# Designs tried in a protein design run: peptides against a protein of PDB entry 5HB3. Part 81

Target 1, 150 residues: chain A of PDB entry 5HB3
Amino acid sequence: RQMQDRCMSEYNQRIRNAPEGSIDPFRMACYKIIGRCDLSNRSLDGLQTDVNDWIWLQFNLARETDRSLELAGESYGLAELQASIREIGLKHFPKTAAEDTNGSFGMFFYLQILAGMFEQAIAYLYPFSYVDAVHFAIALTYYGLLRPVD

## One batch from the design tools (peptide; made by RFdiffusion4, then SolubleMPNN)

Design b1_p20_8_s3 (from b1_p20_8, 11 letters changed)
Fold by OpenDDE base, seed 3:
Structure b1_p20_8_s3 (fold): chain B 150 residues (1-150), chain A 20 residues (1-20)
Amino acid sequence: as target 1 above (150 residues)
Amino acid sequence: SEELKKFLEELHEELSKLRK
């Protein structure tokens, strides 16, 4: 707790008072991850990241805890992460095979699987690759992760 | 976010180069 409090204090001090261009982005990232500072901003400014880094960060920040017991001033859970993934899907990924120019549908399928959105993931994959969708559906059913719907 | 958008665009570009 004392370590987290110090991280939060340093983060707030630097973000408010540091001269422009003087903030070490790696240090700020450490404060965000360890101290859980400023959870409303789930990006790492000044760092080159890929989709794997982004999703890793989201899962590390997402916690299913009672809000009253959260050590940080803010909370972020799986529901909020799933909402973010849905929003990203609507804005940045193809809806149909005709819209897919570079095969990016697979990445969105992967993100939905990671977030536990299994039914939605299979439904999304189906129009892009029927065979793959069926195979994943079988596998997810085998592990008891897929809920049959009418 | 704008940062995420830029990241996804870069990722898509790199993936498109690999998928020849």
Scores: peptide ipSAE 0.007, ipTM 0.343, DockQ to the pose 0.063; fails the geometry check
Fold by OpenDDE base, seed 1:
Structure b1_p20_8_s3 (fold): chain B 150 residues (1-150), chain A 20 residues (1-20)
Amino acid sequence: as target 1 above (150 residues)
Amino acid sequence: SEELKKFLEELHEELSKLRK
């Protein structure tokens, strides 16, 4: 608690008072992760990241806590992450195989799976790869993660 | 890699719009 409070204080101080470009992005990342600061900005500015790094960060920042208990005054849970993924999917990923120009459908499938959106992920994958969708559906059902169709 | 970078930038922008 004390550490988190201190991280929040330092983060806010630097964001407000530090000259532009003078802030160590790694330090800010630490404050964000440990102190849960500025959860409305769930990115690591100034750092080279890929999609795996991004999704890793999202899950590290995600907490299923009461908003009243959040020290930062902000909350970010799995529901918000899923909402973000849905929104990004609508804007940046192909809806159909005909729209797929670069094979990016797999990435969106992957993101949905990671976020626990299993039914949506399978439904999305189906028109792109029937066989793969069936295989994943079988596997997810076996592990009790997918609701079987009656 | 460049395409991924662009995607991440766009992603960042979209997420920033959700900032409260």
Scores: peptide ipSAE 0.007, ipTM 0.335, DockQ to the pose 0.280
Fold by OpenDDE base, seed 4:
Structure b1_p20_8_s3 (fold): chain B 150 residues (1-150), chain A 20 residues (1-20)
Amino acid sequence: as target 1 above (150 residues)
Amino acid sequence: SEELKKFLEELHEELSKLRK
């Protein structure tokens, strides 16, 4: 794709040659998204983002295609996103109800659901809200999204 | 219903296995 190649070229050029503070972070974000540049760095420097922005970016960067067909030299799929979410969960979200001081457990549950980590999401939610976990589990099972535990 | 009860019991068991 011509546009993607151009984005990759400009991204690399600016990263290497632009003076500090002179790079438009929004432009760089566009290059990253369209050109899939530097997928190992899935954050946007110079931009103030929240969790919604972050997850939006992750899904836009993730591809469930044949990795051999990727125009970018790097591969990033759902598996890598799921790994990232697990890591974030371990670092930034409560593991038990006793650790939850700000009610952020719901956000981590949401992130796991978005990433298709249904079993893990339900398991995580269970100690925080049994009733909600059961309701979601029933719904997910109905739609064939929840897999049985071995 | 008995069917729902059994389902919930099974679900509870499975979720318990997944819990940290």
Scores: peptide ipSAE 0.015, ipTM 0.371, DockQ to the pose 0.021
Fold by OpenDDE base, seed 5:
Structure b1_p20_8_s3 (fold): chain B 150 residues (1-150), chain A 20 residues (1-20)
Amino acid sequence: as target 1 above (150 residues)
Amino acid sequence: SEELKKFLEELHEELSKLRK
């Protein structure tokens, strides 16, 4: 608790008092990850990040909500992460094969899989690659991860 | 989507039968 409070204090102080562009983004990232500071902003400003970095951060910040006593006072769990992935999908990823210009559908499929959105992932993949969707569906079913959607 | 759901359900059923 003391460490978190200290991290929060330092984080807030830097955000408020540091000149624009002078903040070490890596330090801020450390405060965010370790201190769970400002979980409403789940981006790392000033860092060149890719989707892998982003998802890594999301998972590190995500905690199961059943921890009623999140010391940080801010809760970000798997459900919120899944919601975020859905939103990102709607905004940044192709919805149909016809919209796929960069072949990025696989990344969104991957994100959904990582977030445990198996049914949605398969449903998403199906129009892009039927064969792959079937194979993943078989695998997920084999492991008991795929549930029939009503 | 409905076709996919149906397919997945059928697949699940078939795989469930194989596990028994």
Scores: peptide ipSAE 0.017, ipTM 0.433, DockQ to the pose 0.018; fails the geometry check

Design b1_p20_8_s4 (from b1_p20_8, 13 letters changed)
Fold by OpenDDE base, seed 5:
Structure b1_p20_8_s4 (fold): chain B 150 residues (1-150), chain A 20 residues (1-20)
Amino acid sequence: as target 1 above (150 residues)
Amino acid sequence: SAELEEFKKKLLEELMKLRR
């Protein structure tokens, strides 16, 4: 808590006092990740990132905590992350093999798996690659991650 | 593929906008 308080204080101080564009983006990232500062902004401005970095950040920020201890509007857990993944899926990824023009279905499958959306991931993959879907289903079941339907 | 990488970049841009 002591560290969190310090991080919050320093973050707020820099946001208020530093000229725009002069703040070290790496430092700000540390405040966000470690101090959980300004979780309403779930991006790392000023840093070159890719999709892997984005998803890593989302998982990190989606750490389950006591919501009573979080600031209003800053509660973000696995459920919210999963909702976000669903949202981006609906908007950006193909729904069927016929809609797939660039092979991006695998990426959405990947994101769903990372987010623990195993049943949805398998269901999504099935029409694109039956064999792969079955293989992953078997593997996930073996590790107790997939809930088989009776 | 190059096309997929381009898609990833565009996707990231959109994701970044959504999370601000």
Scores: peptide ipSAE 0.241, ipTM 0.808, DockQ to the pose 0.715
Fold by OpenDDE base, seed 1:
Structure b1_p20_8_s4 (fold): chain B 150 residues (1-150), chain A 20 residues (1-20)
Amino acid sequence: as target 1 above (150 residues)
Amino acid sequence: SAELEEFKKKLLEELMKLRR
């Protein structure tokens, strides 16, 4: 908590007082990730990122431990991340193979797997690639991550 | 494919709008 308070103080000071463009984006990223500062902004400004970087960041920010120590408005756990993945899925990914024009279904499957949405991921993949869905289902079941339906 | 890469770019833009 003491470290967090110090990080927050420094973060706020730099955001408010530092000349625009002079702030090291990596330092600011450290404040956000380590110090849990300004969690209302779930992005890293000034850094070139891709989807993999985004999901990595979300997992780092989606901390359920010590939630009581964080501001209620800034709390972000796995459930919130999963909700975000569901939302983006509904808006931007194909629902069926017939709707798939660019082969993006695999990306949504990937995001769901990373977010621990295993059953939903397999169910989603199944109509696109039966063989792949079965293979992943077997693997996930073997590791106890997927609950078999009898 | 080029289409998939363009989609990933668009997706990233949309993802970055979340939780703002």
Scores: peptide ipSAE 0.240, ipTM 0.806, DockQ to the pose 0.726
Fold by OpenDDE base, seed 2:
Structure b1_p20_8_s4 (fold): chain B 150 residues (1-150), chain A 20 residues (1-20)
Amino acid sequence: as target 1 above (150 residues)
Amino acid sequence: SAELEEFKKKLLEELMKLRR
């Protein structure tokens, strides 16, 4: 708690007082991840990131705690992350093979898998690639990750 | 493909807007 308070203080100080562009983005990332500072902004500005970085960050920022227990006053759990992935999927990814123009279905499958949305991932992949869906289903079942009922 | 790369860029932009 003391560390978090310190991080928050330093974060706020730097955000307000540091010249623009002078703040080390990695340091700011540390404040965000470790200090739980400014969780409303779930991106790392000033850093070159990709989808893998994004998802990693979301998992690290995700907490299964009550807001009352968070000093930052914010709580973002796995459920919210999964909801976000669902939302992005509906907006930006093909829903059927016929809608697939750039082969991006695999990326959405990947995101769902990373987010632990195994059943949905397999269901999504199935119409695009039957063979791959079956392979992943077998593997997920083997490791006890795939639920028969969803 | 080039289209896929562009899609990735756009996707990332959209992802970064989440929870802002």
Scores: peptide ipSAE 0.239, ipTM 0.801, DockQ to the pose 0.666
Fold by OpenDDE base, seed 3:
Structure b1_p20_8_s4 (fold): chain B 150 residues (1-150), chain A 20 residues (1-20)
Amino acid sequence: as target 1 above (150 residues)
Amino acid sequence: SAELEEFKKKLLEELMKLRR
């Protein structure tokens, strides 16, 4: 908590007093991730990132434990992340094998798995690759992560 | 592969817009 308070203080001071573009983006990223500062902005400005970085960031920021203790007061849990994944799935990823022109179905499967959407991920993968879907289903069931519908 | 990378780039741009 004391570290978070310090981070918030430093973050606010730098945002207000530092010339634009003079702040180290990596330092700001640390304030975001460790200090949980300015959680309303779910991106890391000034850094070269990819989709893996994005999903990692969203997952780490999607904390549900001790949310009430956060100074920022912002709320973004797993449910919100999952909703975001569903939204991008509907807009940007193929729904059937026939619609897959760039082989991106695996990426959406990957995003769903990382977001804990196991049942949805398997259901999505099934029409693209039956064998892979079955293997993942078996593995997820073994670890108690997949809840098949009776 | 190049097409997929371009897709990933575009997707990231869209995702960043949604989370500002």
Scores: peptide ipSAE 0.232, ipTM 0.804, DockQ to the pose 0.655; fails the geometry check

## One batch from the design tools (peptide; made by RFdiffusion4, then SolubleMPNN)

Design b1_p21_1_s1 (from b1_p21_1, 12 letters changed)
Fold by OpenDDE base, seed 3:
Structure b1_p21_1_s1 (fold): chain B 150 residues (1-150), chain A 21 residues (1-21)
Amino acid sequence: as target 1 above (150 residues)
Amino acid sequence: SSNEEAFAKLLEKELEKRKAL
């Protein structure tokens, strides 16, 4: 807690006193990951990152337990992440096999699975590969993660 | 959102990389 508070204090001081863009991107990353600073911006600007880094960051910053009670203004949980993934899906991923030009449907399926959106993930995968969708559905049901409709 | 836009850019980069292979 003390470390986090110090990080937040330093972050705020630097944001106010330093020229825009002058903060070391690696230091900024530390402020975000360790200090939970400025979680409204959950991207690592100024660093050479890829989609996997983005995914990793989102899930590490998301908390199952809402910590907003401890740190005012810094609320980001699984529900918010799930909402973001839904929006990303609507904007950037194919909805049908006919729209799939880049074979990216698997990545969206993967994102949904990681986020615990199992029913939606299976429903999404079905038109692309019904066999795979059925296999995943069986597995998820076995582990109690999928709620089949009666 | 800015986070979604960041992802979109990274996704485009990833897809371009895969296309180049």
Scores: peptide ipSAE 0.447, ipTM 0.894, DockQ to the pose 0.843
Fold by OpenDDE base, seed 4:
Structure b1_p21_1_s1 (fold): chain B 150 residues (1-150), chain A 21 residues (1-21)
Amino acid sequence: as target 1 above (150 residues)
Amino acid sequence: SSNEEAFAKLLEKELEKRKAL
């Protein structure tokens, strides 16, 4: 709480007084992660990042608890992240095996799994790789994460 | 959203990287 409040205070001060884009990107990242500042912009501008960094950031910022339970800072929940992943899937990933030209379907499957979208992930993977989908379905079912149809 | 577009750019870079390997 104390650390978060300090970050929020510094962020508010700097955003008002500093020229746009003049804040150190690493410091900005700290404000986002610790202070939960400006969660509408969940990217790390000015840093050399890759897709894994993006994924890491999204999941560190997301909370599984309801917004009503957030005591400080901006709220950003798992539901919002899941919605974003769905939109990403619709726009940037193949919908069918025939549409797959880059073999990127696995990454979307991975994103869905990380976000707890297990049923959707398996359903998505199935037409691309039957064997892999079945393996994951078995594993997820074993751990109680997938609800099989009786 | 801007966040989604940021991901899209990173995804494109990743796919190009993989293609080059």
Scores: peptide ipSAE 0.446, ipTM 0.893, DockQ to the pose 0.838
Fold by OpenDDE base, seed 2:
Structure b1_p21_1_s1 (fold): chain B 150 residues (1-150), chain A 21 residues (1-21)
Amino acid sequence: as target 1 above (150 residues)
Amino acid sequence: SSNEEAFAKLLEKELEKRKAL
């Protein structure tokens, strides 16, 4: 908490005093990850990142804690991340096998699984690869993560 | 959102890389 408070203080001071875009992107990343500063912007601008970095950041910033206990005025949890993933899916991923031109369906399946959206993930995967969907469904059911449909 | 757009750009780059391989 002390470190977080310090990060927030430093971040606020720099935002107020520094010209736009003058903050070191690595420092900004530290403020975001450790201090949870400016959670409305969950991207690492100015850094060479890939999809994996983005995923890592989103899930690390997501907290399953009581929002009332967070010192930060901004809250970002799993529910918000799930909502973002849903929206990403609607905009940037194929909805059917017929729409799949780039073979990107697996990435969306992966995102849904990571976010705990198991039922949706299996339902999504099924038209692309029914064998894989069935295999995952069996596994998830075994671990109590998937509720079978009657 | 800006975050989603950031992802979209990264996704595009990833897909291009996969095509190149």
Scores: peptide ipSAE 0.448, ipTM 0.894, DockQ to the pose 0.834
Fold by OpenDDE base, seed 1:
Structure b1_p21_1_s1 (fold): chain B 150 residues (1-150), chain A 21 residues (1-21)
Amino acid sequence: as target 1 above (150 residues)
Amino acid sequence: SSNEEAFAKLLEKELEKRKAL
């Protein structure tokens, strides 16, 4: 894309000519989303964001594309995002109902569902809410997204 | 990772917000 090429060019120019962090945060966001520049940093620290913004950004940056087609030479796809979500789950979410002090388990379930980690999501939800897990399992099975044997 | 840490901070903020409601 022409726009992507332009963003990359501008990004490289600004990185060379401007102090770190001096680029307008909104422009930086554009460089990341459109230009796919500096995908190692998938956060927008200079902006007032919430968890939903972070989620949105991760999924927008996680392109399902061939590495050879990545103009920036950096590849970040669904597999990498799924790996990140797994790590986040291990570090920042309760593993059992007994560990759940803030009721945050639902957010991790949500993240897994968004990332297509359906079997893992159901398995995770089950000890927190049997009823909810069963309901989601039924729904996912109906749509062919959950394998009954898994 | 730095990205994960960024999420963790946002998660914390979200949880605090929920407690305030």
Scores: peptide ipSAE 0.444, ipTM 0.892, DockQ to the pose 0.826

Design b1_p21_1_s2 (from b1_p21_1, 11 letters changed)
Fold by OpenDDE base, seed 3:
Structure b1_p21_1_s2 (fold): chain B 150 residues (1-150), chain A 21 residues (1-21)
Amino acid sequence: as target 1 above (150 residues)
Amino acid sequence: SKNHEAFEKLLKQALEKRAAQ
């Protein structure tokens, strides 16, 4: 908590006094992850990151709605993340096997599973791999995570 | 959004890296 408070304090001072782009990217990352500052920007600009880092950040910054209010006054929960994943899926991932030119359907399936979008994930995977979709459906049902569709 | 734009860039990089292997 002490470190978080220090990060937040420094962030507030620098945001007020420093021009845009003048703050060290690594320091900004610390403010983001530890201090949970400026949660509206979750991209870690200025750092060498990969897609896995992005995924990690999105899920680690997401908090449940039942949690007490954030010190930064910002709210970012699972519902918002799920909505973001849906939008990303519509824009950047294949909808059918015929559209799959780079084999990226697995990544979108993975994102949906991580976000708890189990029914949608199975429905998405089915046209790409019938066998895999059925196996995952059985497993998710066993753990009580998949709701049957009428 | 800026977050989605960042993802787009990183996704493209990931796909390029995969293709290069």
Scores: peptide ipSAE 0.320, ipTM 0.856, DockQ to the pose 0.837
Fold by OpenDDE base, seed 2:
Structure b1_p21_1_s2 (fold): chain B 150 residues (1-150), chain A 21 residues (1-21)
Amino acid sequence: as target 1 above (150 residues)
Amino acid sequence: SKNHEAFEKLLKQALEKRAAQ
């Protein structure tokens, strides 16, 4: 917490005193991850990142914490991440096998699984790969993560 | 959102890379 407070203090000072875009991207990443600064911008501009880095960042920034304990009014948890994933799914991923032109359905399935959206993930995967959907459904049920529908 | 736009860009790159393999 002490380190986090220090990061936030430094971030705020730099934001006030530094020209826009002048903060080192790596330092910015540290402020975001450690200091929880400016969580509305969960993208690491200026760094060579890939989709896996993006995913990593989203989930690491998603904290299940009491908002009252946050120094800043900004909060970002699993619920917000899940909402974001839903929106991403609607905009950027195929809804049916017929719409699948890039074979990207697996990525959306993956994101949903990571976010704990198990029922939705299985339902989504089903029309693309029945066998895989069934396999995952069985596994998730075994671990008590999936509530099967009659 | 800016975050989603960033993801879209990265997703596109990932898919292109996959297609090239």
Scores: peptide ipSAE 0.327, ipTM 0.858, DockQ to the pose 0.830
Fold by OpenDDE base, seed 1:
Structure b1_p21_1_s2 (fold): chain B 150 residues (1-150), chain A 21 residues (1-21)
Amino acid sequence: as target 1 above (150 residues)
Amino acid sequence: SKNHEAFEKLLKQALEKRAAQ
């Protein structure tokens, strides 16, 4: 918490005194991850990252904390992340097998699984790969993550 | 959003990498 407070203090000071985008990208990452600063911007443009890094960051920033406990007053939890994933799905991923040109449906399935959107993930995967959807459904049911349909 | 645009860029890169393998 002391580190978080320090990050917030430094972030506020730098934001007031430095031009936008002038903060060191690594430091910015620290401010976001530790200090929960400026969570509306969850992209790290100044860093060489890949899609896995982006995914990691989104889930790292999605904290299950009360709004009152967040120093920045910005609430970003699982619900917000799930909403973001839904929007990403609508914008950037195929909706049907016929629309699939790059085989990217698996990435969206993966994102939904990570976010705990199990029922939606299986439903999404089903038209692309029946066999895979059934296999995942069985596995998720076995671990109690998917409720059987009565 | 800016976050989604960043993701789109990274996704395209990932797909291109996969296609090249």
Scores: peptide ipSAE 0.318, ipTM 0.854, DockQ to the pose 0.802
Fold by OpenDDE base, seed 4:
Structure b1_p21_1_s2 (fold): chain B 150 residues (1-150), chain A 21 residues (1-21)
Amino acid sequence: as target 1 above (150 residues)
Amino acid sequence: SKNHEAFEKLLKQALEKRAAQ
């Protein structure tokens, strides 16, 4: 808590006083991760990252906590993350097996699983890989993570 | 969004890398 407060304080001071883009990207990353500063920008501009870094950041910034306890004033929890994943899916991933040209469906399935969107993940995977979808459905059901069908 | 565009770029890079292997 104390560290977070310090980070937030420093971030606020620097963002007001420093020229835009003058803050070290690594320091900025720390402010985001620890201080949860400027959660609207989760791309880590200025850093050489890969898709794994991006995924790590998104899910670490998401908090499944009481919003009343959020210090940053910005809310970014599981619901917001799930919404983001849905939007990403609609824009960047194949909707059907016929649209799949590079096998990227697995990545979207993975993202949905990480976000706890289990029912949607299974439903999405099914037309691409029947066997895998069934296997995951069984496993998720076994662990009580997959909701019963109405 | 900016975040999603960043992801798109990274995803493309990842897929290209995979294809090259």
Scores: peptide ipSAE 0.325, ipTM 0.858, DockQ to the pose 0.810

Design b1_p21_1_s3 (from b1_p21_1, 11 letters changed)
Fold by OpenDDE base, seed 1:
Structure b1_p21_1_s3 (fold): chain B 150 residues (1-150), chain A 21 residues (1-21)
Amino acid sequence: as target 1 above (150 residues)
Amino acid sequence: SKNEEAFEKLLKEELEKRAKE
């Protein structure tokens, strides 16, 4: 954790000396990922990123440890990430095929799968594509990730 | 949230890319 300590130290020094958001985007990324600094802001402004980068960052910032053990005093787990994905889904993705104008339902399905929300993902996909939902359900069941119906 | 807003932006960009392909 030597590097983490250094990141925290540098971050604290910089935030005291400059307005928030004035730090170089790459440096900010390092402070967040390594130093766990300012995790209330989990976006990387000023960097060219895509959805894959976003989800990658969310997982890297998520920790399944006691928050009291975190050096920075800021942490969140998989549960918080899943909650965020649910909120994103409610706001930005279609609920039914009739609402789907851009074919984005697959992306939300993908996000849910990555976040381990398997049952919810399958349930979501079902009204959009029955065949795909069944196929994924079979696959997830095979790998023991989806509980079969008794 | 700011994080959600960031995602929204990325989502829009992704959809635009897909529309062009």
Scores: peptide ipSAE 0.281, ipTM 0.833, DockQ to the pose 0.818
Fold by OpenDDE base, seed 2:
Structure b1_p21_1_s3 (fold): chain B 150 residues (1-150), chain A 21 residues (1-21)
Amino acid sequence: as target 1 above (150 residues)
Amino acid sequence: SKNEEAFEKLLKEELEKRAKE
């Protein structure tokens, strides 16, 4: 907590005193991850990253909503992340096999699974790969993560 | 959102990478 407070303090100080975009990107990353500063901007500008890094960052910045005490000035939880993933899905991923031009459906399935959106993930995967959808459905049901409907 | 735009960029890059492999 002390470290987090220090990060927040430094972040605020630098935001006030430094030219826009002049903060070292690695330092900025520390402020984001450790200090939970400015969580409305969950991108690491100035760093060479890929989609996996982005995914990692989103989930690391997310916190469980069950905790009533928010220690950071800004809150970002799983619910917000799930909403974001849903929106991303609507905009950037195929809805049906016929729309699948890039074969990217698997990534959206993956994102949904990571976010705990199991029912939606299986439903989404089904038209693309029946076999895989059934396989995952069985597994998720076995572990109590999927709610099958009769 | 800015975050979504960032993802879109990275997604495009990933897809391009896959296409080249």
Scores: peptide ipSAE 0.328, ipTM 0.863, DockQ to the pose 0.845
Fold by OpenDDE base, seed 5:
Structure b1_p21_1_s3 (fold): chain B 150 residues (1-150), chain A 21 residues (1-21)
Amino acid sequence: as target 1 above (150 residues)
Amino acid sequence: SKNEEAFEKLLKEELEKRAKE
């Protein structure tokens, strides 16, 4: 907590005193990850990142915390992340096999699985590969992660 | 959102990378 408070203090100081865009990107990343500063912006501008880095950041920032205890009053948990993934899916990923031009359906399936959206992930995968969907459904059910359908 | 836009950019880059491999 001491480190987090320090980061928040430094972030606030920098925001007040530094011109826009003049903060070191790596320092900004530290403020976001450790200090939980400005979580409305969950991208790392000015850094060379890839999709994996983005995913890593989203999940690390999505923490189950008591909203009342957060200094900035910013809460970003699993529910918010799931909502974000749903929105991303609607905008950027194929909805049916006929719409799949780049084979990106697997990535969205992967994102949904990581976010714990198991039922939705299986339902999404089914029209692309019913065999794989069934196999994953069986596996997830076996581990108690998928609710059985009556 | 800015986050979604960032992801879209990265997604496009990833897909292009995969196409070259």
Scores: peptide ipSAE 0.302, ipTM 0.847, DockQ to the pose 0.846
Fold by OpenDDE base, seed 3:
Structure b1_p21_1_s3 (fold): chain B 150 residues (1-150), chain A 21 residues (1-21)
Amino acid sequence: as target 1 above (150 residues)
Amino acid sequence: SKNEEAFEKLLKEELEKRAKE
């Protein structure tokens, strides 16, 4: 808590006093990850990152905590992340096998699974690969993560 | 959102890398 408070204080001071773009990108990343500062912007500008880094960051910043318990006063939870994934899926991933030009459907399936969107993930995968969808459905059902439709 | 735009950029870069591989 003390470390987080210090990070928040330093972050606020630097944002107010430092010229735009003068803050070390690595330090900024630390403020976001450790201090949970400025969670409205979860992009790491000025750093060479890839899609995996983005995924890692989103899930690490997501918290299932009540707003009242968050020190930073900013709330970002699983529900918000799920909503973002849904929007990304609608805009950037193929909806049918016929639209799949880059084989990226697997990535969207993976994102949905990570976010706990199991029913949606299986439904999405089904038209691309029936066999794989059935296999995952069986596994998820076995572990109680997928509710069978009566 | 800015976060979504960041992802879009990274996704494009990833797809370009895969296409070259």
Scores: peptide ipSAE 0.330, ipTM 0.863, DockQ to the pose 0.809

